# Designs tried in a protein design run: peptides against a protein of PDB entry 4J2C. Part 100

Target 1, 107 residues: chain A of PDB entry 4J2C
Amino acid sequence: MEDPFFVVKGEVQKAVNTAQGLFQRWTELLQDPSTATREEIDWTTNELRNNLRSIEWDLEDLDETISIVEANPRKFNLDATELSIRKAFITSTRQVVRDMKDQMSTS

## One batch from the design tools (peptide; made by RFdiffusion4, then SolubleMPNN)

Design b2_p27_7_s2 (from b2_p27_7, 13 letters changed)
Fold by OpenDDE base, seed 4:
Structure b2_p27_7_s2 (fold): chain B 107 residues (1-107), chain A 27 residues (1-27)
Amino acid sequence: as target 1 above (107 residues)
Amino acid sequence: SSEEKEREEKLEKERKERKKKILEEAK
C-alpha cells in the first residue's frame, strides 16, 4: 500500500536530530563538570543511549524495507538511483551512530 | 523515575509495533 521506507525514515531522522543534540550536551557536561549536576549527566547519558538504540532498531527495519522493495519492484516502482540513495542513508546513519557510541565508550 | 521509564518503554513498544505492522503489510 504505502512505501514503508518513508514511515521509518521519518522516525530515524527525528531520533538522529535528538541524539545529536543530546550528544552535544553530553560533551559539554563532561568538559565542564562545575556546570553539570550528576542528575543531568545521568539523564543526558541515558536519553542519548536510548535514542541511539532506537535508531539502530529502525535501521534494521530500513534494511528490511530495502529487501521488500527489491523483492517487489513493480509495486513500488523504484529505480536504481532511489535505491542507492536509500542505502546510502542507512549506511551514513549507521556511521553517525557508531561514531557517537565510540566516543561514549572511550569516556 | 521508574514510572517515567516504564511509560517511555510502553510508548516505544507501541511505536515499534506500528512500524512492524506497516512492514508486514508492505510484504
Scores: peptide ipSAE 0.241, ipTM 0.742, DockQ to the pose 0.248
Fold by OpenDDE base, seed 1:
Formats: C-alpha cells, structure tokens, sequence
Structure b2_p27_7_s2 (fold): chain B 107 residues (1-107), chain A 27 residues (1-27)
C-alpha cells in the first residue's frame, strides 16, 4: 500500500515546476509584447491557469492525506517531524500559487 | 493536436481516478 501523500505530492511538484516556467514566460511576454504573438500569450496564460487550478485541487487532496495519516498513525508510522514537513509543503505551495495568481490578477 | 489533447485529458482523468482510489483505500 502506497503512502497517499507521495502519490499526490509528486503531481503537485510537477505542476508547480511547470507553472513556474509558464509564469516566467508569461511575465516575459507581457513585458515585451513584440517578442510574442497573441496566440502564444493566450496559450501561456491558459496553461498557467490550468496548472494553478490543478495544484489547488491537489492541495485539497494533500490536506486529506494529512487527515488520513493523522487518523491512522500506526498504519503509516509517521513521526511529528515528517507530518510537519508535509504540512509545511502544503502551506508553502499554497503561498506560491497565491503569489502567481495575485500577479496575474493585477495584470 | 486535438488527438493529443484528448489523450492528455484522458490520462489526466485516469490519474485523478487513481488518486481518488488510493485515497479511499488509505482511509
């Protein structure tokens, strides 16, 4: 049986990395419109939004995994440190998403 | 392409279903 946290975490990490790349490109395209077509801007924006939404959805699942392991401590044998690390990952990831969303909303 | 997009969407759906199943089994 797999630890449910890692199943979701891996996808979150991939989505975060992708979103960060898309966000960087999004920023570049908006800073110098002459370097991009409207099509690229729209594509980048949509892909970025999709990734951010994916992350947010997965973060809800990660919260559930925390609840699961807390309800079943002997099954997963996690110490307090590991649990704190997992919670910190969720918190920090939410902040990363919020930061990108805030910048997109102000543009 | 449209075909690639559809494939990707299918894979994403399957991934979500797998995650849901894993979470349910873990409860």
Amino acid sequence: as target 1 above (107 residues)
Amino acid sequence: SSEEKEREEKLEKERKERKKKILEEAK
Scores: peptide ipSAE 0.228, ipTM 0.726, DockQ to the pose 0.219
Fold by OpenDDE base, seed 5:
Structure b2_p27_7_s2 (fold): chain B 107 residues (1-107), chain A 27 residues (1-27)
Amino acid sequence: as target 1 above (107 residues)
Amino acid sequence: SSEEKEREEKLEKERKERKKKILEEAK
């Protein structure tokens, strides 16, 4: 059937883009409190945290897709290069999320 | 709003269930 990796990857990419936008706004609001209402700060913070959590959950699903392919290589016929690319995406995305979370926790 | 939040939570749940189903079918 359909390769499960790309189904989940699409959702991850969308959530990452959303989170990055929220993170940018979050940074701007904290840099100039005079232009930021408490309501917007709270909303942005909550939405950002929710998006980051969603990404982390989806990354666990992506890890599972890797395990599925590695358990049955003939079914999916993926070479080592493709698997490496998929693993790299997961690793790099986790780092992006971690960086945003670290900055939020120190603010 | 509360109603909007409820709709978003429902959509998120449906998305998660769909992903779970796809993963199970791939095994």
Scores: peptide ipSAE 0.240, ipTM 0.740, DockQ to the pose 0.216; fails the geometry check
Fold by OpenDDE base, seed 3:
Structure b2_p27_7_s2 (fold): chain B 107 residues (1-107), chain A 27 residues (1-27)
Amino acid sequence: as target 1 above (107 residues)
Amino acid sequence: SSEEKEREEKLEKERKERKKKILEEAK
């Protein structure tokens, strides 16, 4: 049996990278309106929001993987350090998403 | 390119299916 965490983590990491790129572009478009079209702003905004939602969904799946492991400790044989690292990843990623969402809501 | 997009979509679909299978199996 494979550890379910890494499968979901990979998707989260990819989505975070994509979101960060979109967020950077979103910031640039708003900072220089002369080079921005309404179409690109709208597209970037929507894509960014969609990616952030996707990450949030995947983070719920990651939480589920933690629950699965904690419910079956003998099956997966993970120590407290590894579980802590996984939980820290989820927490930090949630914060990254929250920060982007907060900046978007205040713009 | 279109081929690159198709390959990426295929990989993504496979990963999603794998994720679902692994999660269900792990429960």
Scores: peptide ipSAE 0.238, ipTM 0.726, DockQ to the pose 0.153

Design b2_p27_7_s3 (from b2_p27_7, 16 letters changed)
Fold by OpenDDE base, seed 5:
Structure b2_p27_7_s3 (fold): chain B 107 residues (1-107), chain A 27 residues (1-27)
Amino acid sequence: as target 1 above (107 residues)
Amino acid sequence: SSEEEKREKELNEERKKRKEEILKKAK
């Protein structure tokens, strides 16, 4: 079976791509309200928030697995480089989500 | 919409199941 970490990582990456697309549309709709319907604005906003929340949830699970591995190094025997890569993915993805959320909250 | 709520609920259930499986294997 595939490493559970990488399965979730794949889902997170898909969600990030979707969120970025929705965020772009959200920005465009707010730039020119005269061409935007209330229905599309509401739908886009809702879908964007849902995707961001989904990502955050998955990152929490991944982060917990990191903590468990670090607490039991002999049991899991993960390569230090691999562990670093996993941590970097979580950290960078959280930043991407935070940036979008910050821009939404100021609008 | 109601359809969106249904989709979100399904995703949450799948995520919950995945979380339990991952944590079970990790411990």
Scores: peptide ipSAE 0.173, ipTM 0.713, DockQ to the pose 0.230
Fold by OpenDDE base, seed 4:
Structure b2_p27_7_s3 (fold): chain B 107 residues (1-107), chain A 27 residues (1-27)
Amino acid sequence: as target 1 above (107 residues)
Amino acid sequence: SSEEEKREKELNEERKKRKEEILKKAK
C-alpha cells in the first residue's frame, strides 16, 4: 500500500506547478492590457484561485497526516528526518500560496 | 456566477471524498 502522504504530495506539487504558470500569465495580462481580453483575465484569475484553494485543502490533509503519525510513531515507523522533510514541504508550500494570494489581493 | 459556484461545490465534494479515503488509509 502506498503512503497516503506521497499521494497527496504529488497532487499538491501538480497544483503548485499549475498555479505558478497561471500566476505568471496573470501578471503578464495585468501588465499589458492591450494583449489581454477580459475573458482571459477572468479565466486565468479563476483558475489560479481554484488551484490555490485546492492546494490549501490538500495541505490541511497533509498536516493532519503529520499529526496522526506523531501520535502513532510505531505504526508508521517514520524517523525524525522524514517527518522534518514532510513538515518543511507543508510550510514552504503554504508560504508559496500565501505570497501569490498577497499579490493578488493587492492588485 | 451561480453555475461556477455550483461546480466549485461539486469539486469540493469530490475532494472531500478523496480526503476521507486517504485519511482512512492513514489511520
Scores: peptide ipSAE 0.163, ipTM 0.695, DockQ to the pose 0.338
Fold by OpenDDE base, seed 2:
Structure b2_p27_7_s3 (fold): chain B 107 residues (1-107), chain A 27 residues (1-27)
Amino acid sequence: as target 1 above (107 residues)
Amino acid sequence: SSEEEKREKELNEERKKRKEEILKKAK
């Protein structure tokens, strides 16, 4: 039994950074369509959605890892502070994804 | 498009595989 949280967290952080970059480009393209082709808009939109879905999937995995740790406190030896940090990361990341999705749905 | 649908399916399969591996290690 291993604690994979830090590994998945790292992957999520990378995906968030990528998504934020794509989201920024997405907004720029929609603000001035003359700056890019329709192909770039479609590609950016598709890649952004794929990244967001990837993050959401990883967050579900992180939730399950937390459940495993909470069910086996002696084995993982994580204190309340660490668990709070992990839960806060998931919550805040979900909000970041939600904000981007909301803006995309209104466009 | 069909190509995009295929790519999405492949990504989902890869993600599913990784999930199983991670959860296997966690349990």
Scores: peptide ipSAE 0.172, ipTM 0.706, DockQ to the pose 0.457
Fold by OpenDDE base, seed 1:
Structure b2_p27_7_s3 (fold): chain B 107 residues (1-107), chain A 27 residues (1-27)
Amino acid sequence: as target 1 above (107 residues)
Amino acid sequence: SSEEEKREKELNEERKKRKEEILKKAK
């Protein structure tokens, strides 16, 4: 048995940073149409959506690992503090993704 | 685009493989 949480967490954090950069560019393209090409808009939009979906997919995996740990406390021996930190990471990251998705859907 | 579609398929398969490995290790 292994605890892969931090491996996936690292991938999520990297994807979030990438998504935030893409989101910033996406907003800039929308705010200045004179400098925006259709090609860049489409590419940025697609890359951003793909990154957001990737993050959501990884968060589902992280959430499942937490469920496994909670169902098998004797195997993993994680204290309440560590479990809380893991849950907080998932919750906060979901909110970050949700905020970007909401802005994209209303644009 | 075709390139984006190919990239998405590759990423999706890689993710699927990782998921199976993660769940196997976690359970």
Scores: peptide ipSAE 0.164, ipTM 0.704, DockQ to the pose 0.381

Design b2_p27_7_s4 (from b2_p27_7, 16 letters changed)
Fold by OpenDDE base, seed 5:
Structure b2_p27_7_s4 (fold): chain B 107 residues (1-107), chain A 27 residues (1-27)
Amino acid sequence: as target 1 above (107 residues)
Amino acid sequence: SSEEKKQEEELEKERKERKKKILEEAK
């Protein structure tokens, strides 16, 4: 059976890449309002927000799996290093999302 | 748009169901 953590991790990584692309476009559109249409700005903003929300949802799922493993270590027998790597991924990804959200809220 | 809202609501529903599955499989 495939580890469900890695399935969700893959989805998160794809969503992060998409969000970063949308964020870059969002920044470009705001830098030159004369070239940007309101329609594209609105679309980009909405898509970006939706992607960020999707990531946050998946990160919550991943975080709960960590809690389950830590509550019953004998059942899962995960290597301590692997568990640390999983936690680091969640933490770093949350920071990436937070940075984008902070920049959007100040604009 | 209304259509976009419906799509987002569907995605959220799917996420909730997936979450239940993931957590149950992890236990």
Scores: peptide ipSAE 0.229, ipTM 0.744, DockQ to the pose 0.262; fails the geometry check
Fold by OpenDDE base, seed 1:
Structure b2_p27_7_s4 (fold): chain B 107 residues (1-107), chain A 27 residues (1-27)
Amino acid sequence: as target 1 above (107 residues)
Amino acid sequence: SSEEKKQEEELEKERKERKKKILEEAK
């Protein structure tokens, strides 16, 4: 009976927030090498990658939740607006992850 | 630190299993 979307969304949001913080630190470390140690760079990079991968996996689960709701609209009593919001969250989150990954790969 | 890492890994595993269960039950 529980709406599975919120269960997964919570994990995604947490991972995104963590990733954004790590990404910011990662950027700072690379921008000012005098403040960076190899240990911190490696740690930050690894943690960031792990979070990004976690998000990507959870986004697949979010897609599944959308499919579940679309297959059972009356069960969850969601209107088109709510469904659109959920889809938008997934799309925007994928873009956020993609942007970070792109910047990491080009650095 | 090592213990904390193991605990975190265990919690992550539990979380994944929980999510999977919830998704399956929702279908």
Scores: peptide ipSAE 0.222, ipTM 0.726, DockQ to the pose 0.184
Fold by OpenDDE base, seed 2:
Structure b2_p27_7_s4 (fold): chain B 107 residues (1-107), chain A 27 residues (1-27)
Amino acid sequence: as target 1 above (107 residues)
Amino acid sequence: SSEEKKQEEELEKERKERKKKILEEAK
């Protein structure tokens, strides 16, 4: 009955903001190891990876919501412009996650 | 570690349950 996209989108946005904060801290800790304990480094790394994984799972859910809407366009009363906006959000968010993961893998 | 694997499995279970609920409500 309800449009599932906005619910998941909100969760993704919050998770992205959290991940970006953790990524920034992760970068700072690696640049100057004297500023933190090994415990903080490990915690930050694990929390960041968990957040990124959470986002990836939510993006899969968002992809499914797009498929549902595309299969039933009249039920949700969405036009092509709205669908494009939703797809763009998924694509851009996936790229943001990929960029962080790439930087972590090279460190 | 075993603890990390357990936490990951728990998160995966929660995600699957949420996805199921969301998709069922959308249909």
Scores: peptide ipSAE 0.232, ipTM 0.745, DockQ to the pose 0.535
Fold by OpenDDE base, seed 4:
Parts: C-alpha cells; sequence; structure tokens
Structure b2_p27_7_s4 (fold): chain B 107 residues (1-107), chain A 27 residues (1-27)
C-alpha cells in the first residue's frame, strides 16, 4: 500500500516544473513582441493555464491525503514533523500558483 | 473554445477517477 501523498506529489512536482518553464516563456513572449507569434502566445498561455489548473486539482487531493493520514496516523507511521513538511509543501505550492495567476491576470 | 472546454472536462474526469482510486486504497 502506497502513501497517497507521494503518489500525488510526484505529479504536482512535474506540473510545477512545466508551469515554471511555460511561465518564463510566456513572460519572454510578452516582453518582446517582435519574436513572438500570436499562435505561440496563445499556445503558451493555454498550456500554462492548464498546468496551473492541474496543480490546483492535485493540491485538493493532497489536502485530502493529509486528512486521511491525520485520521490514521499509525497506519502510515507519520510524526508531526513529516506532516508539517507535507503541509508546508502544499502551502508553498499554492503560493507559487497564486503568484503566477496574479501576474497573468494583470497582464 | 468549446473543444478546449471538452478536453478540460475529460481531464477532470480522469483526475477524479485517479483520485478515487488513490484515496480508496489509502483508507
Amino acid sequence: as target 1 above (107 residues)
Amino acid sequence: SSEEKKQEEELEKERKERKKKILEEAK
């Protein structure tokens, strides 16, 4: 039986890495219109939004995994330190997503 | 676009199914 947190965390990390790359490209395209096509801007924007949305969905799942573990601490043998680390990951990831979304909405 | 919305809905469905499996196995 796998720890549900790690199953979802892996996908979140992949999506975050992808989103960071897309966000960087998105920023570059908007800063230099001479090197940007509308098609690339639209594609990049769409892919970025999709990744951010994917992360948000998985973060909801991660919250549920926390609840499951907290309800069954002995089953997963997790201490307070590990739970704190997991919660910190969720919180920090939400902040990263929020920051990117805020910048996109103001542009 | 309408097609993009459909694709998003399909992805959401898949994610929900995955979530269900993961969470049920964890309980």
Scores: peptide ipSAE 0.221, ipTM 0.738, DockQ to the pose 0.479

Design b2_p27_8_s1 (from b2_p27_8, 15 letters changed)
Fold by OpenDDE base, seed 5:
Formats: structure tokens, sequence, C-alpha cells
Structure b2_p27_8_s1 (fold): chain B 107 residues (1-107), chain A 27 residues (1-27)
């Protein structure tokens, strides 16, 4: 069976790509209000925030799996290389989400 | 469907996390 971590990782990666597209449109709409309706701005903002929340939720689950494995390495038997890759993915993805959220909060 | 399978795997992961947390509380 497929490792559940990689299934969730794939979903997160797709959500990040979607969020980045929505974020680009969001910035364009706010930069030139004459080309944007309030309805489109609200829709784009809502979809973007929903995607970001979805990513954050999945990352919380993935992060907890790391803690569980480190607490009982004998049970789960992941090698050090794979564990480091998983940690790096979570850390880097959180940073990407944080950067978008920071720009949204200051705009 | 592929989406159904993905959600099932997520649920299995969440279930595993919850079970392990409960076991740690009993240590």
Amino acid sequence: as target 1 above (107 residues)
Amino acid sequence: SMEKEREKKKEELRKRIKEEKEKRKKE
C-alpha cells in the first residue's frame, strides 16, 4: 500500500499550486480596481484563504506524524534520510503559506 | 475514485495519529 504521508504530500503540493495562481489573480485585482468587480475580489479572496487553510491543516497532521516517529523509531522504522526530507517539506511549505498570508494581511 | 482514495488515506493517517496520542497519555 502507498505511504499515507506521500498521498497527503501530493495533495498539499496541488493546493500550493492552486493557491499561487489565486494569489497572483488576487494581487492583480487589488492593483487595478477598475478591472475588477467586488464579487470577483471576494470570490478570489475566499478561495485563496480556503486553500491556505487546507494546506495548514494537512501540514499539522504531517508534522504530528514526525513527532510520533521520533518518539518510537523502532515501531515505524523510517531511515534518517526520509525523515529529513519529510521535515524539510513541511518547513518549506509552511514558509510559502506564511509569505502569502503576510502579504494578504498587509494589503 | 482517486479523490475518495486520497481522503481515505488522510483519514487513516488522522486515525493513526489519534491512536498514538492516546497511547502516549497512558504511559
Scores: peptide ipSAE 0.066, ipTM 0.575, DockQ to the pose 0.670
Fold by OpenDDE base, seed 3:
Order: structure tokens, then C-alpha cells, then sequence
Structure b2_p27_8_s1 (fold): chain B 107 residues (1-107), chain A 27 residues (1-27)
């Protein structure tokens, strides 16, 4: 039985890296408006929000897999260590997304 | 392509989630 969890995890990780780059640029543009055009600010903001939403959607799917595995651990043959790793990834990634969203809402 | 393969794997995950959710409801 193939485990597609790692594929989605990898996509989330890439999306997080992209979002962090966009977030950094977003911060720089707002800190120095003299070097920024309105179109670049709008584009960066939109791309950042789209990436964050994409991450949240993927995390929702990953989180559901955790619930399924916990309901029937024998069927999926995942040990406690792997399950903990998956939970930690989802939790930490949600925190990263939340931190960016919180800063965007206050700026 | 690699992207198409990734999308396929995501679909497999979604399919598995749906199937297992339905199974839990039946139990």
C-alpha cells in the first residue's frame, strides 16, 4: 500500500517557502513605499494570500488523515513515532501560517 | 510530468480519506 502523505507534505513545504519569500517582500514593500509600486504591492499581497490558502487547504486534508489513522491504527500500520511526526508537521505549519496572517491583518 | 504525478497522489489521498470516512460511519 502506497502512502501519499509525503507527497502532499512536500508540496506544503514548498508552498511555505514560497509564502515566506512573498511575506518578506511584502514587508519590505510596506516598510519602504518609495521603492514600491502599488501594482507590485497588490500582486505580492494577492500571491501571498493565495499561497496561504493553498497551504491551509492541504493541511486540512492532512489533518483528516490523522483522525482516520487514529481511529484504526492497525489498518494503516503507522507507529507512534511516524504519527507524532505528522502531527507535529501540521501543528507547526499552521502556526507559521497563522503568524503571517496575524501580521498581515495588523498592517 | 512530476506535477501530474503529484496531483495523482493527492487524488489518491483524497480518495482514501473519503473511503475511510465512509467506513467509520458504517461501523
Amino acid sequence: as target 1 above (107 residues)
Amino acid sequence: SMEKEREKKKEELRKRIKEEKEKRKKE
Scores: peptide ipSAE 0.059, ipTM 0.575, DockQ to the pose 0.835
Fold by OpenDDE base, seed 4:
Structure b2_p27_8_s1 (fold): chain B 107 residues (1-107), chain A 27 residues (1-27)
Amino acid sequence: as target 1 above (107 residues)
Amino acid sequence: SMEKEREKKKEELRKRIKEEKEKRKKE
């Protein structure tokens, strides 16, 4: 069984990039209502929420793999550097998602 | 396709997680 972590990481990175673009557009639409249609606002909001939800779902799985690997270090044979990179990725990505969600909830 | 491969690998990860969780539950 191969290690699929990097594949999921790649999908999360793509979803983050998409979410950041949607978030920027969402901000622009709310700052200047004259440039916005109800349809675009709704579409942008829904797509943004969907991407954030997708990221959170994948991060839950990735976070669980950390616990599994730490409990079974010889089974998965990951070095400390790789494990640190994975932890940092999950932590930083959670923060990025949290920041966007916080701004959406306060707008 | 790339999408098929990604989904396959994600499913593999989820399967592994489930198996490890079940193992820990029984311990």
Scores: peptide ipSAE 0.065, ipTM 0.567, DockQ to the pose 0.873
Fold by OpenDDE base, seed 1:
Structure b2_p27_8_s1 (fold): chain B 107 residues (1-107), chain A 27 residues (1-27)
Amino acid sequence: as target 1 above (107 residues)
Amino acid sequence: SMEKEREKKKEELRKRIKEEKEKRKKE
């Protein structure tokens, strides 16, 4: 059986990059509302939130795989290094998402 | 397409997770 973890990881990484771009634009639009239309603000906000939700959903799935692998390491044949990399990715990505969400909630 | 392949892999992952969770609950 193929390990689809890396595929989902790649999608998450792309979504993070997209979200960061949208977040930057979102910040710029809010700093100077005269430079943007309401439509652009609404679109940017919506796209940003959608990306963040998508990331969080995928991270939940990825996080569950960690628990499954740790419960049955022989079945999945992952070493400690690989597992650590996966854990670190999930943890760091959650932090990135949380930082953006925190700033959005305080605006 | 590449996109369809990615979606397929994600679905396979979700399927595996679900099956494994169900199996674990029965133990």
Scores: peptide ipSAE 0.049, ipTM 0.557, DockQ to the pose 0.895

Design b2_p27_8_s2 (from b2_p27_8, 13 letters changed)
Fold by OpenDDE base, seed 2:
Structure b2_p27_8_s2 (fold): chain B 107 residues (1-107), chain A 27 residues (1-27)
Amino acid sequence: as target 1 above (107 residues)
Amino acid sequence: SSMEERKKAIEELRELIKKEKEERKKE
């Protein structure tokens, strides 16, 4: 059986890439309104927010698994290195999402 | 599909979390 953490991690990574693409387009549309329709702006904005929300939701679950493992590390076959990698992924991904959200909120 | 795989993985994760919480609660 595959570790569900890795599967979700992979899906989060894909979602981040998608969000970053949408964010870039969102920025471009707002910077040059002459090239943008209201429909595309709304679509891009909604898709971006949905992706970010999805990522945050997945990160909550991933983060909780970390807490579970840390509470009883011997029960789970994870060493300190693997745990650190997982924690780092969650932390860095949250930062990426936060950066995009902050920029959207200030616009 | 990718969507189905994601759904399955998330469900597995949530089940693991739920199971572990229940076990700790009973202790």
Scores: peptide ipSAE 0.138, ipTM 0.687, DockQ to the pose 0.721
Fold by OpenDDE base, seed 3:
Structure b2_p27_8_s2 (fold): chain B 107 residues (1-107), chain A 27 residues (1-27)
Amino acid sequence: as target 1 above (107 residues)
Amino acid sequence: SSMEERKKAIEELRELIKKEKEERKKE
């Protein structure tokens, strides 16, 4: 039986890894302007924002499925443990995204 | 491809959401 949540979760995890790499470069560029061009800063910033936006968009869909499943767990054959894992993933990932966004907004 | 797989998964999620919302409207 195909589980689309699993697939999207995997894609979100990949996007998080990409975002973390971009965020690292973003911080380096801003900390040492002598090694950075405005062009690279803008590119890195835009790529980072795009990745973060993509993650947030997917998380919204994933989060909505949680409510649907919780309304009728037997229909979707998910136990409490699996549901807890899914909820934890969404919560922790949102925190990771929020932390990066907060740092970007203060710079 | 990975992109196609993601696209399919997202569509399936959205179809699920749509279906459940429509079922609630029947009540």
Scores: peptide ipSAE 0.138, ipTM 0.686, DockQ to the pose 0.754; fails the geometry check
Fold by OpenDDE base, seed 1:
Structure b2_p27_8_s2 (fold): chain B 107 residues (1-107), chain A 27 residues (1-27)
Amino acid sequence: as target 1 above (107 residues)
Amino acid sequence: SSMEERKKAIEELRELIKKEKEERKKE
């Protein structure tokens, strides 16, 4: 059985790529009113927000697994390297999401 | 489907977390 952490990690990575594409389109639509319709702006905005929320939701679950492992390291045979990789993924992904959210809130 | 696969993975993760929390309460 595959570790569900890696499966969710993979899905989060895909979602990040999708969000980045949506974010780019979102910025383009807001910068060029002549080519942007209200419908496309609304759709893109909603899709982006939903995608970001989905990522944050998954990251919360992933982060909780870290806490569980750290609370009982003997039960879970994860070495320091693996744990570091998992933590780094969560931290870096949260930063990516935060950057997009910050830019959206200031627009 | 990809969506179903994602849902299953997340559910498995949540069940693992839930199980661990329950075991912790018994300690």
Scores: peptide ipSAE 0.134, ipTM 0.683, DockQ to the pose 0.706; fails the geometry check
Fold by OpenDDE base, seed 5:
Structure b2_p27_8_s2 (fold): chain B 107 residues (1-107), chain A 27 residues (1-27)
Amino acid sequence: as target 1 above (107 residues)
Amino acid sequence: SSMEERKKAIEELRELIKKEKEERKKE
């Protein structure tokens, strides 16, 4: 049985890639109104927001596993290095999401 | 499908979290 943390991590990474593509298109549509329809802008915006929310949801679950492990480290077979890697992934991914959300809120 | 795989992974993770929380309540 594969560690479910890594499975979800992989899915989050895929979602981030999708979101980044949508974000780029979103930016392009807003920069050149002559090539943009309202329907495409709305669709792209909604898809992007949905992806970002999905990522944040998954990150909350991943983050909770960290708290569980730290509460009883002897129960789980994770060394300090692995725990650090998991924490770093969550932190960095949240930052990527925040950066996109910040730009969307100011446009 | 990709959706089913994601759903299964998330559910598995949440079940582990739930189980652990319940065990902590019993302590």
Scores: peptide ipSAE 0.140, ipTM 0.688, DockQ to the pose 0.696; fails the geometry check

Design b2_p27_8_s3 (from b2_p27_8, 12 letters changed)
Fold by OpenDDE base, seed 2:
Structure b2_p27_8_s3 (fold): chain B 107 residues (1-107), chain A 27 residues (1-27)
Amino acid sequence: as target 1 above (107 residues)
Amino acid sequence: SHMEEVERKRKELRELIEEEREEREEE
């Protein structure tokens, strides 16, 4: 049985890649109004926000599982290295999401 | 399908979280 953490992590990674692509398009659309339609701007913005929201939701669950493991490490038999990797993933991914959200808010 | 697998795994995580939360609340 595959560890559910890795499956959800994989989906977060996919969503991050998608969001980054959408973010790039979002910036392009706003930088060149002559080539941008309101429809595409709205679609891109909504898709981007939806992806970011999905990522944050998964990260919340993933982060909670880390807290659970740390509270009872013997039960889950995860070594410090693996736990560190999981923490690093959540931290770095949250930063990526935060950066995109900050830029969207200041536009 | 992959989608179904992901949803199942998300559910497993949520169940784990809820179970552990309930245990802590009972303490």
Scores: peptide ipSAE 0.502, ipTM 0.867, DockQ to the pose 0.678
Fold by OpenDDE base, seed 4:
Structure b2_p27_8_s3 (fold): chain B 107 residues (1-107), chain A 27 residues (1-27)
Amino acid sequence: as target 1 above (107 residues)
Amino acid sequence: SHMEEVERKRKELRELIEEEREEREEE
């Protein structure tokens, strides 16, 4: 049975890639209004927000599992290296999401 | 399907989180 952490991590990674593409398009649409339609702006914005929300939701669950494992490491038998990788993934992904959200809120 | 697998794995994580939460509340 595949570790559920890796499956959810994989979906977060996919959502991040999708969000980054949508964010790029969102930026392009706002930089050149002559090539932008209201429909595409709205669609892109909504899809981007949905992806960011999905990422944040999954990250909350993934982050909670870190706390659970750290509270009882012997129960889950995760080595320090794997735990460090999981922590780094959550931290770096939250930063990526925060950067996009900050730019959207100030645009 | 892949979608079904992902939802199943999300559910597994949520169940783990809830179980651990209940254990902490009982302690």
Scores: peptide ipSAE 0.503, ipTM 0.867, DockQ to the pose 0.681
Fold by OpenDDE base, seed 1:
Structure b2_p27_8_s3 (fold): chain B 107 residues (1-107), chain A 27 residues (1-27)
Amino acid sequence: as target 1 above (107 residues)
Amino acid sequence: SHMEEVERKRKELRELIEEEREEREEE
């Protein structure tokens, strides 16, 4: 079986980039209501939330694979370096998502 | 398509997770 981890990782990275763009626009719209319509705010907010939800969903699956590999390392033949990279990606991405969510909840 | 490939890989990932969970539960 070909390892699907990197494919899903790639999509998470794309979603993060998209979310960051949406988050920036969301911030701009709320900073200057005179330049914003309700429709654009609602659309941007919805798209942003959907992206963040998608990211979190993928991260849950990716994170579970780490535990699976660590439970039976011989079966999957991953070295410590690659496992570390995968862990770091999940950790850092969760932090990025959390930061955006925190700012959205306090606005 | 790329979209189809991604969805297939997500499915493969979920299947792997489920299979491993089932195996652990049977031990």
Scores: peptide ipSAE 0.502, ipTM 0.867, DockQ to the pose 0.843; fails the geometry check
Fold by OpenDDE base, seed 5:
Formats: C-alpha cells, structure tokens, sequence
Structure b2_p27_8_s3 (fold): chain B 107 residues (1-107), chain A 27 residues (1-27)
C-alpha cells in the first residue's frame, strides 16, 4: 500500500501550483484596476484563499505525524533521511504559503 | 477514484494522530 504521507504530500504540491497561478492573476488584477472587474477580483481572491487554507490544513496533519514518529521511532521505523525530507517539505511549503499570505494582507 | 484515495489517506493520517493522542492521555 502507498504511504499516506506521500499521497497527501502530492495533493499539497498540486494545491501549491494552483495557488501560485491564482496569486499571479490576483497581482495582475490589482495592478491594473481599469481592466479588472470586482467580480473577478473577488473570485480570484476567494479561490486563492481556499487553496491556501487547504494546504495549511494538510500541512498540520503531516507535521503532526512527524512529531509522532519522533516520539516513538521504534514503532514506525522510518529512515532518518526520509524523515528529514518530510520535515524539509513542510518547512519550505509553509514558507511559500506565508509569502503569499503576507503579500495579500498588505495589498 | 483519485479523490477517494486522497480522502482515505487523509483519514489514515487523522486516525494515526488521534490514536497517538489517546495513548498519551492514558499515560
């Protein structure tokens, strides 16, 4: 059976790609208000926030599994290299989400 | 389907988290 961590990780990666596209459109709409409708701005903003929320939700669960494995490594017998890769993924993805959220809150 | 697989795997993670929380509360 496929490791559930990697399946959820894959969905997070897809959501990140989607969010990045929405974020780019969001910035373009706000950069030139004369060509942007309020409806498109609202739709784009909503879709972007929903994607970011989905990512954060999955990351919370993924991060908790790391803590669980570290608390009882004998039970799960996870390779140290794999554990570090999982940690790095969570850390880097949170940073990407944070950067987009920070720009949205200041715009 | 793909969506069903994803939700099943999310559920597996949530179950793991909940089981470990319960074990800690019993200690």
Amino acid sequence: as target 1 above (107 residues)
Amino acid sequence: SHMEEVERKRKELRELIEEEREEREEE
Scores: peptide ipSAE 0.505, ipTM 0.868, DockQ to the pose 0.702

